# Ledger of designs, part 9: peptides against a protein of PDB entry 4M9S

Target 1, 135 residues: chain A of PDB entry 4M9S
Amino acid sequence: SRGLVGVECITPYSYKSLAMALQRCVEVLSDEDRSALAFAVVMPPGVDIPVKLWSCVIPVDICSNEEEQLDDEVADRLKRLSKRGALLSGKRMPVLTFKIDHIIHMFLKHVVDAQTIANGISILEQRLLEIGNNN

## One batch from the design tools (peptide; made by RFdiffusion4, then SolubleMPNN)

Design b1_p29_6_s2
Fold by OpenDDE base, seed 5:
Structure b1_p29_6_s2 (fold): chain B 135 residues (1-135), chain A 29 residues (1-29)
Amino acid sequence: as target 1 above (135 residues)
Amino acid sequence: LFTFPPLPPLSEEEEEELLEEIRELLEEL
């Protein structure tokens, strides 16, 4: 196992070959699903995150501002990503959650532009404050 | 959103094979 000295994740595959394969997976996504994947980089890896929190960072264009419709649209995008090369892992019970694996997260940190990451963090922080103030 | 240059397009058959291979690899990791 050639552990890449600088990567915390030990993979039996060459990092370069895996990165190229992941790039192919990203390229075949729709624009909407690709955008959702890009903003997934702001989430901590290895954590089962409820759809409600995903909805704070994933950009959606819906006609209604209803939270229920927002969560449904976000869930559909995340489900497609989970099926497309296992980019995410979904869990239905007890609460619908999605998790990004460490290896996918590391890939995204290298290929998503810095401005998108910064914007995603800012949006997440703002919406978390709003949720906290409404409780 | 992404900083990498686009790769040459694959055929539909090659794409399906690649996606299945990646899925299997990621499930094992």
Scores: peptide ipSAE 0.255, ipTM 0.774, DockQ to the pose 0.688
Fold by OpenDDE base, seed 4:
Structure b1_p29_6_s2 (fold): chain B 135 residues (1-135), chain A 29 residues (1-29)
Amino acid sequence: as target 1 above (135 residues)
Amino acid sequence: LFTFPPLPPLSEEEEEELLEEIRELLEEL
């Protein structure tokens, strides 16, 4: 794993090609998975984030009244995203976490609408405050 | 949620090839 120390100047052409490829990956997602991916933009890139924190921003239609299933449903969505074009990277040990890569995050910043980003940030901030006040 | 215009549809084979290419590129990064 050669650490990309160098500012790999992604040529505009490479960037365009990658952006098109990523757009294709987004277009083939289900509406639910696409929504999850959109809200992933609010997470810091390159950080292994526990599913519990993902669940603060990922919209889930819980058909079942059991709150305990929320994390599992979120994990399933994130897992599908990790399999489809490696949009996320998952780790199972020691705790189930998912990470968004810097390149994917940069892509999302450019293609997700500003209102969705703003809403996602607001939701995350509110949920973090609630968690912090309960600790 | 997304602001990009839709691209023309790909065949299933082309989609699978594209997804594999992206995976390979991201693993090398």
Scores: peptide ipSAE 0.261, ipTM 0.779, DockQ to the pose 0.646
Fold by OpenDDE base, seed 3:
Structure b1_p29_6_s2 (fold): chain B 135 residues (1-135), chain A 29 residues (1-29)
Amino acid sequence: as target 1 above (135 residues)
Amino acid sequence: LFTFPPLPPLSEEEEEELLEEIRELLEEL
């Protein structure tokens, strides 16, 4: 599995100012949406990722074991994040996907705790292996 | 989950303005 080469994004904007703005956006989120955002850090930035893959890492406390319901709940959370300060970018066609921008990803990489990042990566890897073995 | 200290809360109007500013910024990138 070739590691995704992360391109460091240089912004002409004050990182400090943007970071403060993003922090404000994070602080007003619900606990559920904030958790979803934290785990978004494990996704490669700048890539349109299907909701099914997001559902592998986004924690959902109340859902049926039905994949469709899980995807719907995850999609709703990601939609809220896309509306809340454009923390994500959603695309409906041809398949519902969400993308984390490089700037947002860099922000998360610095403000999400290392244990959460490590756990998220481990969970994603495990779920991807399970999907691969069931095909 | 997050390692930064909390900031003082914004009003709803200030929040909406901030969200719009972030959207515009990210659309231009």
Scores: peptide ipSAE 0.260, ipTM 0.780, DockQ to the pose 0.632; fails the geometry check
Fold by OpenDDE base, seed 2:
Structure b1_p29_6_s2 (fold): chain B 135 residues (1-135), chain A 29 residues (1-29)
Amino acid sequence: as target 1 above (135 residues)
Amino acid sequence: LFTFPPLPPLSEEEEEELLEEIRELLEEL
């Protein structure tokens, strides 16, 4: 089991040490994966989020506007994050989803700039509205 | 995107140890 899933509380000392380790993990990411991680802060922690919804906020520069390619690229980034310091948790069945744990989310809330967070929320809201209107 | 000051860069060996360090920290929680 992932240690993060079972964590109910941390001490200030544990948090500080973990925060330093997490910062190291962030710094060694590629620019693309680091950007994906930053925007993961807009998702509610502890919820299995389908890749389709992640694709609303994860910045991807793809040559094609095809949704299939977008989802695949987003999934690949999220998979890499799940393997790098367990920054996310992936679930393949029944639908491919990713979850951000509470501790990671709390860390991101403190280290991601406020404007990026606000922008990410706005983008998510806009994309969700578009999806809803197209149904 | 991130607001923390950069830490000194890691060697490849330190990067490999980083994941283990996180694992150990999580086990202590």
Scores: peptide ipSAE 0.256, ipTM 0.767, DockQ to the pose 0.621

Design b1_p29_8_s1 (from b1_p29_8, 19 letters changed)
Fold by OpenDDE base, seed 2:
Structure b1_p29_8_s1 (fold): chain B 135 residues (1-135), chain A 29 residues (1-29)
Amino acid sequence: as target 1 above (135 residues)
Amino acid sequence: SPEREAYLRALEEARRREEERRRELERLR
């Protein structure tokens, strides 16, 4: 999918038009994919983030007790987002990562509830501490 | 915010560790 990193907002109208387009893209997502997209705002924009770290914040319905399967499910959601309106950019090599572009991140920062953002950061921080302690 | 900066540092470190782990696993294949 084409990244939005190169998109420039020349006028307020351009921004509004882009925002409307993004809103339409969000509206047609499944509830699960929309939730995943919302939590993507927690990640720093422009950074390739491994799926393992995404799995710390992306809510997934419990389908298995195996952590590896959790990562796969998260990856599938992120892949769908990547294919749909270039909401994310995925890289498969050398490690499977996903990146949120600055424009998408800015959009999400304005439309995602502030408490959701704060909670997502808190959850990620907690999970990172756990990962650090288990290794 | 200081909290955000701390989070970003933690995220970067976690990312680095995960990448290193994945590279090691790839070498074993």
Scores: peptide ipSAE 0.077, ipTM 0.549, DockQ to the pose 0.016
Fold by OpenDDE base, seed 3:
Structure b1_p29_8_s1 (fold): chain B 135 residues (1-135), chain A 29 residues (1-29)
Amino acid sequence: as target 1 above (135 residues)
Amino acid sequence: SPEREAYLRALEEARRREEERRRELERLR
């Protein structure tokens, strides 16, 4: 069990600079990528999360996508976020994972709607339960 | 919080199972 990772202290200057940079990055995102970024707040910061778990919370229209391609579509969105201002960090080996940094996560907590956060956590918890029961 | 710890444990277990599945698929190839 890895203990609770502490919140990094940010100086007022660092916060302002980061907030401005992040705001610019968010404004140029597509609606799909912006939604994916919003739900990244549900994940614990500083943890490498496999794409399978991201797919539990990232909204994808199942009417327009085959279920078999769900993970690939989610991965593509997360890859785009990784390339844009390092909003996420991708790792390919041993399994494709993405990680949200503490600073980015803190930003999202302030800008993402509280109900969206709550819903995302609930969905993830439900999906984790289902995965656990099927294994 | 205990709830957060439980959440993190569930996440770690899900990650482990996904890694095991991937390794099994690689052995079958």
Scores: peptide ipSAE 0.064, ipTM 0.541, DockQ to the pose 0.015
Fold by OpenDDE base, seed 5:
Structure b1_p29_8_s1 (fold): chain B 135 residues (1-135), chain A 29 residues (1-29)
Amino acid sequence: as target 1 above (135 residues)
Amino acid sequence: SPEREAYLRALEEARRREEERRRELERLR
């Protein structure tokens, strides 16, 4: 996984303390949750995004090809991230959504590998086209 | 970049459509 593994926090953040805090939050995550967080950089900050769209980018190894199970697993990961240092914010009503804040997003842009970001965007774009063609 | 802007617009539109779809499904339950 080319994600947040070994991310030395070199952030241009004037707030050294915030960068350090974020780094610590990332370090205590499981590998799967760190991977999910890495791909959160693909999403626009400050936007409530439905789990369905998150599932287009968040890598999940599911035994079932059922889309519903994919969304549930992704939602669980995002929920865990939302409980850790406010990495994400979740809303349950009317539809389950998650949002990445600008500060966290900016942090991720500097620490996530450029190829990972590019791949995530490409995957999301492809899936969006598929969803758009099916509606 | 223009490509990035186009991507963001597409994402926002997809988000809106998905939210509307889910709300409708919930109303039908």
Scores: peptide ipSAE 0.072, ipTM 0.556, DockQ to the pose 0.017
Fold by OpenDDE base, seed 4:
Structure b1_p29_8_s1 (fold): chain B 135 residues (1-135), chain A 29 residues (1-29)
Amino acid sequence: as target 1 above (135 residues)
Amino acid sequence: SPEREAYLRALEEARRREEERRRELERLR
């Protein structure tokens, strides 16, 4: 699957330049980081979200079922995204969180496949229920 | 949609719970 690279950037952006810049940023990402970015659309924009919640939807292949390893790997991906074109904003204190801005989120809503979005939401909702029931 | 609002509320609640859990773990450390 060509991921986000094959998606023509049809954005409602009046600023074609921003959409083009974002598209270029997406195209140079690794497949893994691009996938992580795609699933960022599932999160509400403008909200600081703990890595634990990101790990519910970001696909990661880990050898261990340890939650800490999952969180660390997800955090590394999100950190790369935050450094590359400021696609995300990271905050370390008091808890490591990442936030997607409204502009980036709006971009992703138009370039990420609708089925991917739907699947991501479904997975997140399921995981949230599990987290909620364990408390 | 009401469904989206419910989802967002659930996400906010889960976020809050996770933050509380982490604070508790930090206090134990």
Scores: peptide ipSAE 0.112, ipTM 0.623, DockQ to the pose 0.017

Design b1_p29_8_s3 (from b1_p29_8, 15 letters changed)
Fold by OpenDDE base, seed 5:
Structure b1_p29_8_s3 (fold): chain B 135 residues (1-135), chain A 29 residues (1-29)
Amino acid sequence: as target 1 above (135 residues)
Amino acid sequence: SKEREAFQEALEKAREERRREEELEELLE
């Protein structure tokens, strides 16, 4: 997919081994999970982000489902990513959240397509406005 | 599984190295 390019990321020498390992991990993901991971770059690293916010940017092919069902599907994807090494960390209390590590985020910044990042930010901003208007 | 283990090991090494770099930067300030 256009989101993650299987190109060697530009990282400091010390992180080359990590970059290679991450690349391999990304390559074995399903297309859906890989897409979710790509859009994780839009989130600030090291911050516990509620699933509701993740659902604003994670692409899910669900039609005619309630918002809760959407969140559940997104949560499932993020849970899978969390189990694939330490790509994400999940927290259930008080609200289900996921956090992207700084190092993982740095990797994604170098391997995710710039247009994908820009689009993700735009989508997030739009969805946040919608949420703000509805509340 | 092998890939996960390799990733976790690499991640831990990278984290340790980052901490060392941060410590060095703080000392140079």
Scores: peptide ipSAE 0.142, ipTM 0.587, DockQ to the pose 0.021
Fold by OpenDDE base, seed 3:
Structure b1_p29_8_s3 (fold): chain B 135 residues (1-135), chain A 29 residues (1-29)
Amino acid sequence: as target 1 above (135 residues)
Amino acid sequence: SKEREAFQEALEKAREERRREEELEELLE
């Protein structure tokens, strides 16, 4: 499966202790939450990103006919990630957003499958274009 | 969990180091 490397790997990350601790946190996640975390790599780090934009790239196993339902499911996943090892930070006001830290993002760049990253970027670009065209 | 605590501690240290590096870079420019 594509996403985060499930096997312990040596990373070129300058902060080895952080990488090891983060790897342990990632390994205990569910497959779906790990996938969500993997796709967080396509987002700019240190920026509060609205859930709507996260929903453009976060994989959801169930088909949702309603955008709101999709956003809710994505939000739940991101909330779980925020509670687990502070992988993300959430903010509710004024708009529900989530942010990935620069350091965590740097880690993800080294452990997420390259094709997953490429696909995620492409998907995000396509979805953003679609949103723009519908406005 | 112990892993979470370890991660948070490591993250804090890494953030501090990053800030120092950024400050140094700014001084060298």
Scores: peptide ipSAE 0.194, ipTM 0.643, DockQ to the pose 0.020
Fold by OpenDDE base, seed 2:
Structure b1_p29_8_s3 (fold): chain B 135 residues (1-135), chain A 29 residues (1-29)
Amino acid sequence: as target 1 above (135 residues)
Amino acid sequence: SKEREAFQEALEKAREERRREEELEELLE
């Protein structure tokens, strides 16, 4: 199942127009980028989050188990999302981070299915636990 | 490109509207 559902948000003001525009942007994404965007909903909005943390929740289909390659692939996806109507914003200094906009995050909560959100949270928690145990 | 432009326009409009709401709220406090 696709993580994003084509649900039109009923909101006041300009949000309806934004929702429609967002839907169009989502529809033209590749499956992998759309999945990445869906899982971005589990991140707190407005916070610069390191790629390593993004890699905990962003689905990847790479065969390599090298962490460096994983982060690079995730970063590439997030970079593409940043270029697709500024769905995300990236910073390179001091470390590579990405941030989801509050408004975009709000709409993702409405268009991402509950199961995807739950899965993302669960995965993130598990990965964080693993990282913590290995430190 | 067209979708991106539409999204950016809508996003900017939404941001402006949110800023205006916040400003109004601050003025009422």
Scores: peptide ipSAE 0.227, ipTM 0.660, DockQ to the pose 0.021
Fold by OpenDDE base, seed 4:
Structure b1_p29_8_s3 (fold): chain B 135 residues (1-135), chain A 29 residues (1-29)
Amino acid sequence: as target 1 above (135 residues)
Amino acid sequence: SKEREAFQEALEKAREERRREEELEELLE
């Protein structure tokens, strides 16, 4: 995914140091983890989001057709992101959830490609509709 | 390790500042 490599973080934020630090953290991520982080922008910040919902937007190449494996792989990616500079925060109880911080989310809004954001939102909306129709 | 620590410190400062802003916004409502 081409989106994050070339964008000079023009954050109007007084936190130039934080923006630079975040940019460095993003640059050292694997392509897969960076993509996962990019799609985190479509999630509402400050909310504990179940892994199942994350799996709706995070692209994962599934070796098996089992949905359970998708959630596990997504969880592993999110766990790595949580360990790398606290980009996400994880909560195990009562259900495994991950939360994106408001500050990080604001950063992502400025650095993630607009088309990627739009695509992510569209995918999330579609998946939510599918989940809602099944409940 | 040093960069990670610097990032965490910067993030904590930013979070604190945001909390202050949110508190101020709540007081103005």
Scores: peptide ipSAE 0.162, ipTM 0.628, DockQ to the pose 0.020

Design b1_p29_8_s4 (from b1_p29_8, 13 letters changed)
Fold by OpenDDE base, seed 1:
Structure b1_p29_8_s4 (fold): chain B 135 residues (1-135), chain A 29 residues (1-29)
Amino acid sequence: as target 1 above (135 residues)
Amino acid sequence: SEERRLFEERRREAEERRRREEEEREREE
């Protein structure tokens, strides 16, 4: 997945240095974890998002038709991202949630390709409509 | 990407299957 394109940001040195540090963190990720991080850009920053909603946009190779396994696999990916460079923050109580910080989200908006962002938003919207129509 | 299309397709198929299984279960009850 070509989700993360290295963009040279014309930004203050501090931001450029941070972008370089984040870029290095992204480069050492597996392709799967990198794809998960790319799709994290569709989530609002600073909001604790339940794993169920993350599962709507995070691409997972589902070997089984069990939805429960999807949430677990998504949670594992997000946990790895939270441990690697603090790309996400996880909270277990009261429900398992993950949050993307504003600074990382801003980085992703610049480095994730526009098509991936647009597609991720479209998928999220579709899934939310389906969930809303089934309640 | 082709991988994404395959993922979305598999996911849709899994959701449709789950819905059918749930409808079948509700009908047997």
Scores: peptide ipSAE 0.019, ipTM 0.436, DockQ to the pose 0.018; fails the geometry check
Fold by OpenDDE base, seed 3:
Structure b1_p29_8_s4 (fold): chain B 135 residues (1-135), chain A 29 residues (1-29)
Amino acid sequence: as target 1 above (135 residues)
Amino acid sequence: SEERRLFEERRREAEERRRREEEEREREE
């Protein structure tokens, strides 16, 4: 699976125009959806990531302490982001997954603060270790 | 940072509750 490393933005002009369009899409998000989008930067681009892994990094206020509700609330946020400007893409089968495209991921790397990125990566790594130890 | 702290706290509480429920079920069997 060697392919998509090389999507250089073909034209600098298209990149700037897309960046402006993406910025406008981000500005109209709720604070919760914008926060979820910010943490999407810690995921590898172009990869279909299961909701369970997204739930490791997406901050969600849940009313109940049920883990099932956590995944559902995360899925709802990611679904909203998928519908709004195609910031993410989702697949339902065989497992509910979401992916971030390379171009959107590159945009997020420029607009999300470095501390948030670093914290998100650290949290993801910690949670992956916990999941790995429980399986 | 605060949202993340609240998220992690609630997740830990959920995991602890699930563990207790599993342990209780195993004792009743």
Scores: peptide ipSAE 0.032, ipTM 0.441, DockQ to the pose 0.014
Fold by OpenDDE base, seed 2:
Structure b1_p29_8_s4 (fold): chain B 135 residues (1-135), chain A 29 residues (1-29)
Amino acid sequence: as target 1 above (135 residues)
Amino acid sequence: SEERRLFEERRREAEERRRREEEEREREE
């Protein structure tokens, strides 16, 4: 699993120290949580996004066809990310949502591979079209 | 590479599910 381990973090962060701190936070993640964080770059920063929309882009290996299990597993990953270095913020009321901060999003834009970002956007667009056609 | 593989696998599963739902709908008509 070639995770984010090899990306030289050339962030335009005037704070080399913050980029280094974020890099360390990413390195201690599991491969699954690191993958979830990588795809979080597809989401607009500073917006409370429902778990259902996160489930459109977060890669989860589900053993069952139950949509509820997908949302629960995605929610658990996002909860872990929110606890580890506050990479995300979660709200429970009125609906369970997660938000990526602008600082974290800018970091991810520089460290996540451009092809991964493009693929994530393409799949989000496809799944949003599917949700729109089923309503 | 592994993230891309998991993502492509989910895409295939979603496309296969759609195909099955379409084939079931065509059989009920």
Scores: peptide ipSAE 0.040, ipTM 0.462, DockQ to the pose 0.019; fails the geometry check
Fold by OpenDDE base, seed 4:
Structure b1_p29_8_s4 (fold): chain B 135 residues (1-135), chain A 29 residues (1-29)
Amino acid sequence: as target 1 above (135 residues)
Amino acid sequence: SEERRLFEERRREAEERRRREEEEREREE
């Protein structure tokens, strides 16, 4: 169906304009929120991802060793990103999830350094293996 | 990045503290 092709057909001009707008949105973020957004690039676009999986890659300064507090703090960061320029979309039901849009994800692939992407993927893979082994 | 190293270090320290607290709890039982 022709609908998804229309989003890919962002004219180079529309892409440049969108990229500039997104760049401005990123520049006004705090360092913590900007880091969280950078690591969002490791997630598959268009997929509703539970907060627990986001917590595997989003850097959070946690005062406590409780995993529940980690999820809450990560959720708060992702909620801020969802409000600031709609960088993410959140769903509350049935489980709190966040999704990165394909356009935002493509933007991040171009602006986030390759080392950060590689590191984020490596961390995610390691943490997923740990979760899988504990089940 | 230096931020990542600090995050990974804090996470390891947190995991080690949990393990010690769990081992102490199992010894008191």
Scores: peptide ipSAE 0.017, ipTM 0.430, DockQ to the pose 0.015; fails the geometry check

## One batch from the design tools (peptide; made by RFdiffusion4, then SolubleMPNN; from b1_p30_7, 15 letters changed)

Design b1_p30_7_s2
Fold by OpenDDE base, seed 1:
Structure b1_p30_7_s2 (fold): chain B 135 residues (1-135), chain A 30 residues (1-30)
Amino acid sequence: as target 1 above (135 residues)
Amino acid sequence: SEEEERRRREEEERRREEEKRARLAKYFVF
């Protein structure tokens, strides 16, 4: 309730209806897809982001040391989200990427738990630092 | 009885709503 109130106060009625629709979409997701959507808030909106970067922040319980399996699982989750209410936009060429819409991202900023946001940012920063040091 | 069956349905619905709320509360502040 608290997160949506913030959106409702600053947005036109059409956006309020959209927020309600988005909430319903979130409620019917699997736990895995819902977690993936929550962590999507740490990504910049309107940018085509490679699956490898998504895999840095999306929690996967698969203890597979195979990076390829991780990317495939993440890609499947993101693909499911893209099919549901256009929560994400997928692009296959030249590299498989996903983009979060500005409106969806704004919604997530208001409804995702602050600790989840903070954790996601911390994880992303750490992973980017590791990538930067290894290149 | 029909009343016991109604109560069971109401309790099951309440439980489902509580479970749903708990799952949502993991990441979301609706």
Scores: peptide ipSAE 0.405, ipTM 0.754, DockQ to the pose 0.732; fails the geometry check
Fold by OpenDDE base, seed 2:
Structure b1_p30_7_s2 (fold): chain B 135 residues (1-135), chain A 30 residues (1-30)
Amino acid sequence: as target 1 above (135 residues)
Amino acid sequence: SEEEERRRREEEERRREEEKRARLAKYFVF
């Protein structure tokens, strides 16, 4: 595909093999988990990010207005991603956080649709402004 | 007939691959 061709041209052989493995991993995700993974591209790599911030960009179609349920649903998606190919790493203490690996993030930058990236950044910026104004 | 069953299987496979491609294309450029 167009995204993988770009990665194959600029990365070492080991990364090319990883890209193929990651593509297969993405193909077997549920639609919900796949969308969560796509929007993970807007997060900085190598940073332990609280679930609250993940919830700003992960699309959730069916959730009550209860913030806890939103965070729980997002956390469940991120947990599945952490188990299904080490796409993310999670920490439970002191606060539940998830981190995207630098290599995975680099992969996503090449294979996620440009409009999705732009939308994700816009959504994150909007949500961060709202949080900042409500504090 | 065996040939009709084969054609039906090929059509079902094509449809499944098109559906997979459509799902991936929503967020990915694979």
Scores: peptide ipSAE 0.407, ipTM 0.753, DockQ to the pose 0.702; fails the geometry check
Fold by OpenDDE base, seed 4:
Structure b1_p30_7_s2 (fold): chain B 135 residues (1-135), chain A 30 residues (1-30)
Amino acid sequence: as target 1 above (135 residues)
Amino acid sequence: SEEEERRRREEEERRREEEKRARLAKYFVF
């Protein structure tokens, strides 16, 4: 498929092998975890991002309007992604954060649908503006 | 018939694979 040809990943593994492994990881995810991973592409790689910021872009279908419950649900998804193929790395202290690796992020840029990327960026920008105005 | 059961299983498998592809295609382009 056209999307994987352009990624030169400097890994000890052939990029093709890594891409195939990552594709398999995506295929075994739940729909919720898969959506969370797709929207992770809008985050900067190599940066420890607070769960609160992740919650701005990850779709959540919970009926609760409580921010804490939203953050908990998002955190659970991100924790599952961290356990599955080391797609993310989490830090619990002092603040719960998750980081996407550069290699994973580069993979996502090539395999996530362009409309999803565009929508995710727009959503993130809107939410950041809202947060900035409320502080 | 064993052959009918085999065909049914193959059709169910194809349907499941198509559903998997559709779910992947929601966010991913492989």
Scores: peptide ipSAE 0.406, ipTM 0.755, DockQ to the pose 0.742
Fold by OpenDDE base, seed 5:
Structure b1_p30_7_s2 (fold): chain B 135 residues (1-135), chain A 30 residues (1-30)
Amino acid sequence: as target 1 above (135 residues)
Amino acid sequence: SEEEERRRREEEERRREEEKRARLAKYFVF
């Protein structure tokens, strides 16, 4: 596929082997976890992002009216992603945060659909504006 | 027959791979 040719990943793994391994990881995810991973591309890599911000972009079909339930569901998805192939790293203190690695993020930039990326950015921007206006 | 069973298995596998590809294609381009 033409999309993976551009990842000059300085990894001890051959680019091809890493891409194949990551592809396999994506393929075995649930649809929910896979969607969460796709939208993770809109987050800056190497930054500990609070779950609250992740919840702005990760699509949750279940309208749990309680924001706390949304954050918990998002956190559970991100936890599963952290356990499967170390796609994310989580920290619990002082606040629950998740970080996407630069290599994983670079991979996602090449394999996530451009429209999904654009939509994710737009959603994030909209949600940030809403949070900012409520504050 | 064993041949009909083989053909049915191949068709089911093809269908599963197509469904897998469709699910992946929702967000990913490999």
Scores: peptide ipSAE 0.406, ipTM 0.754, DockQ to the pose 0.759

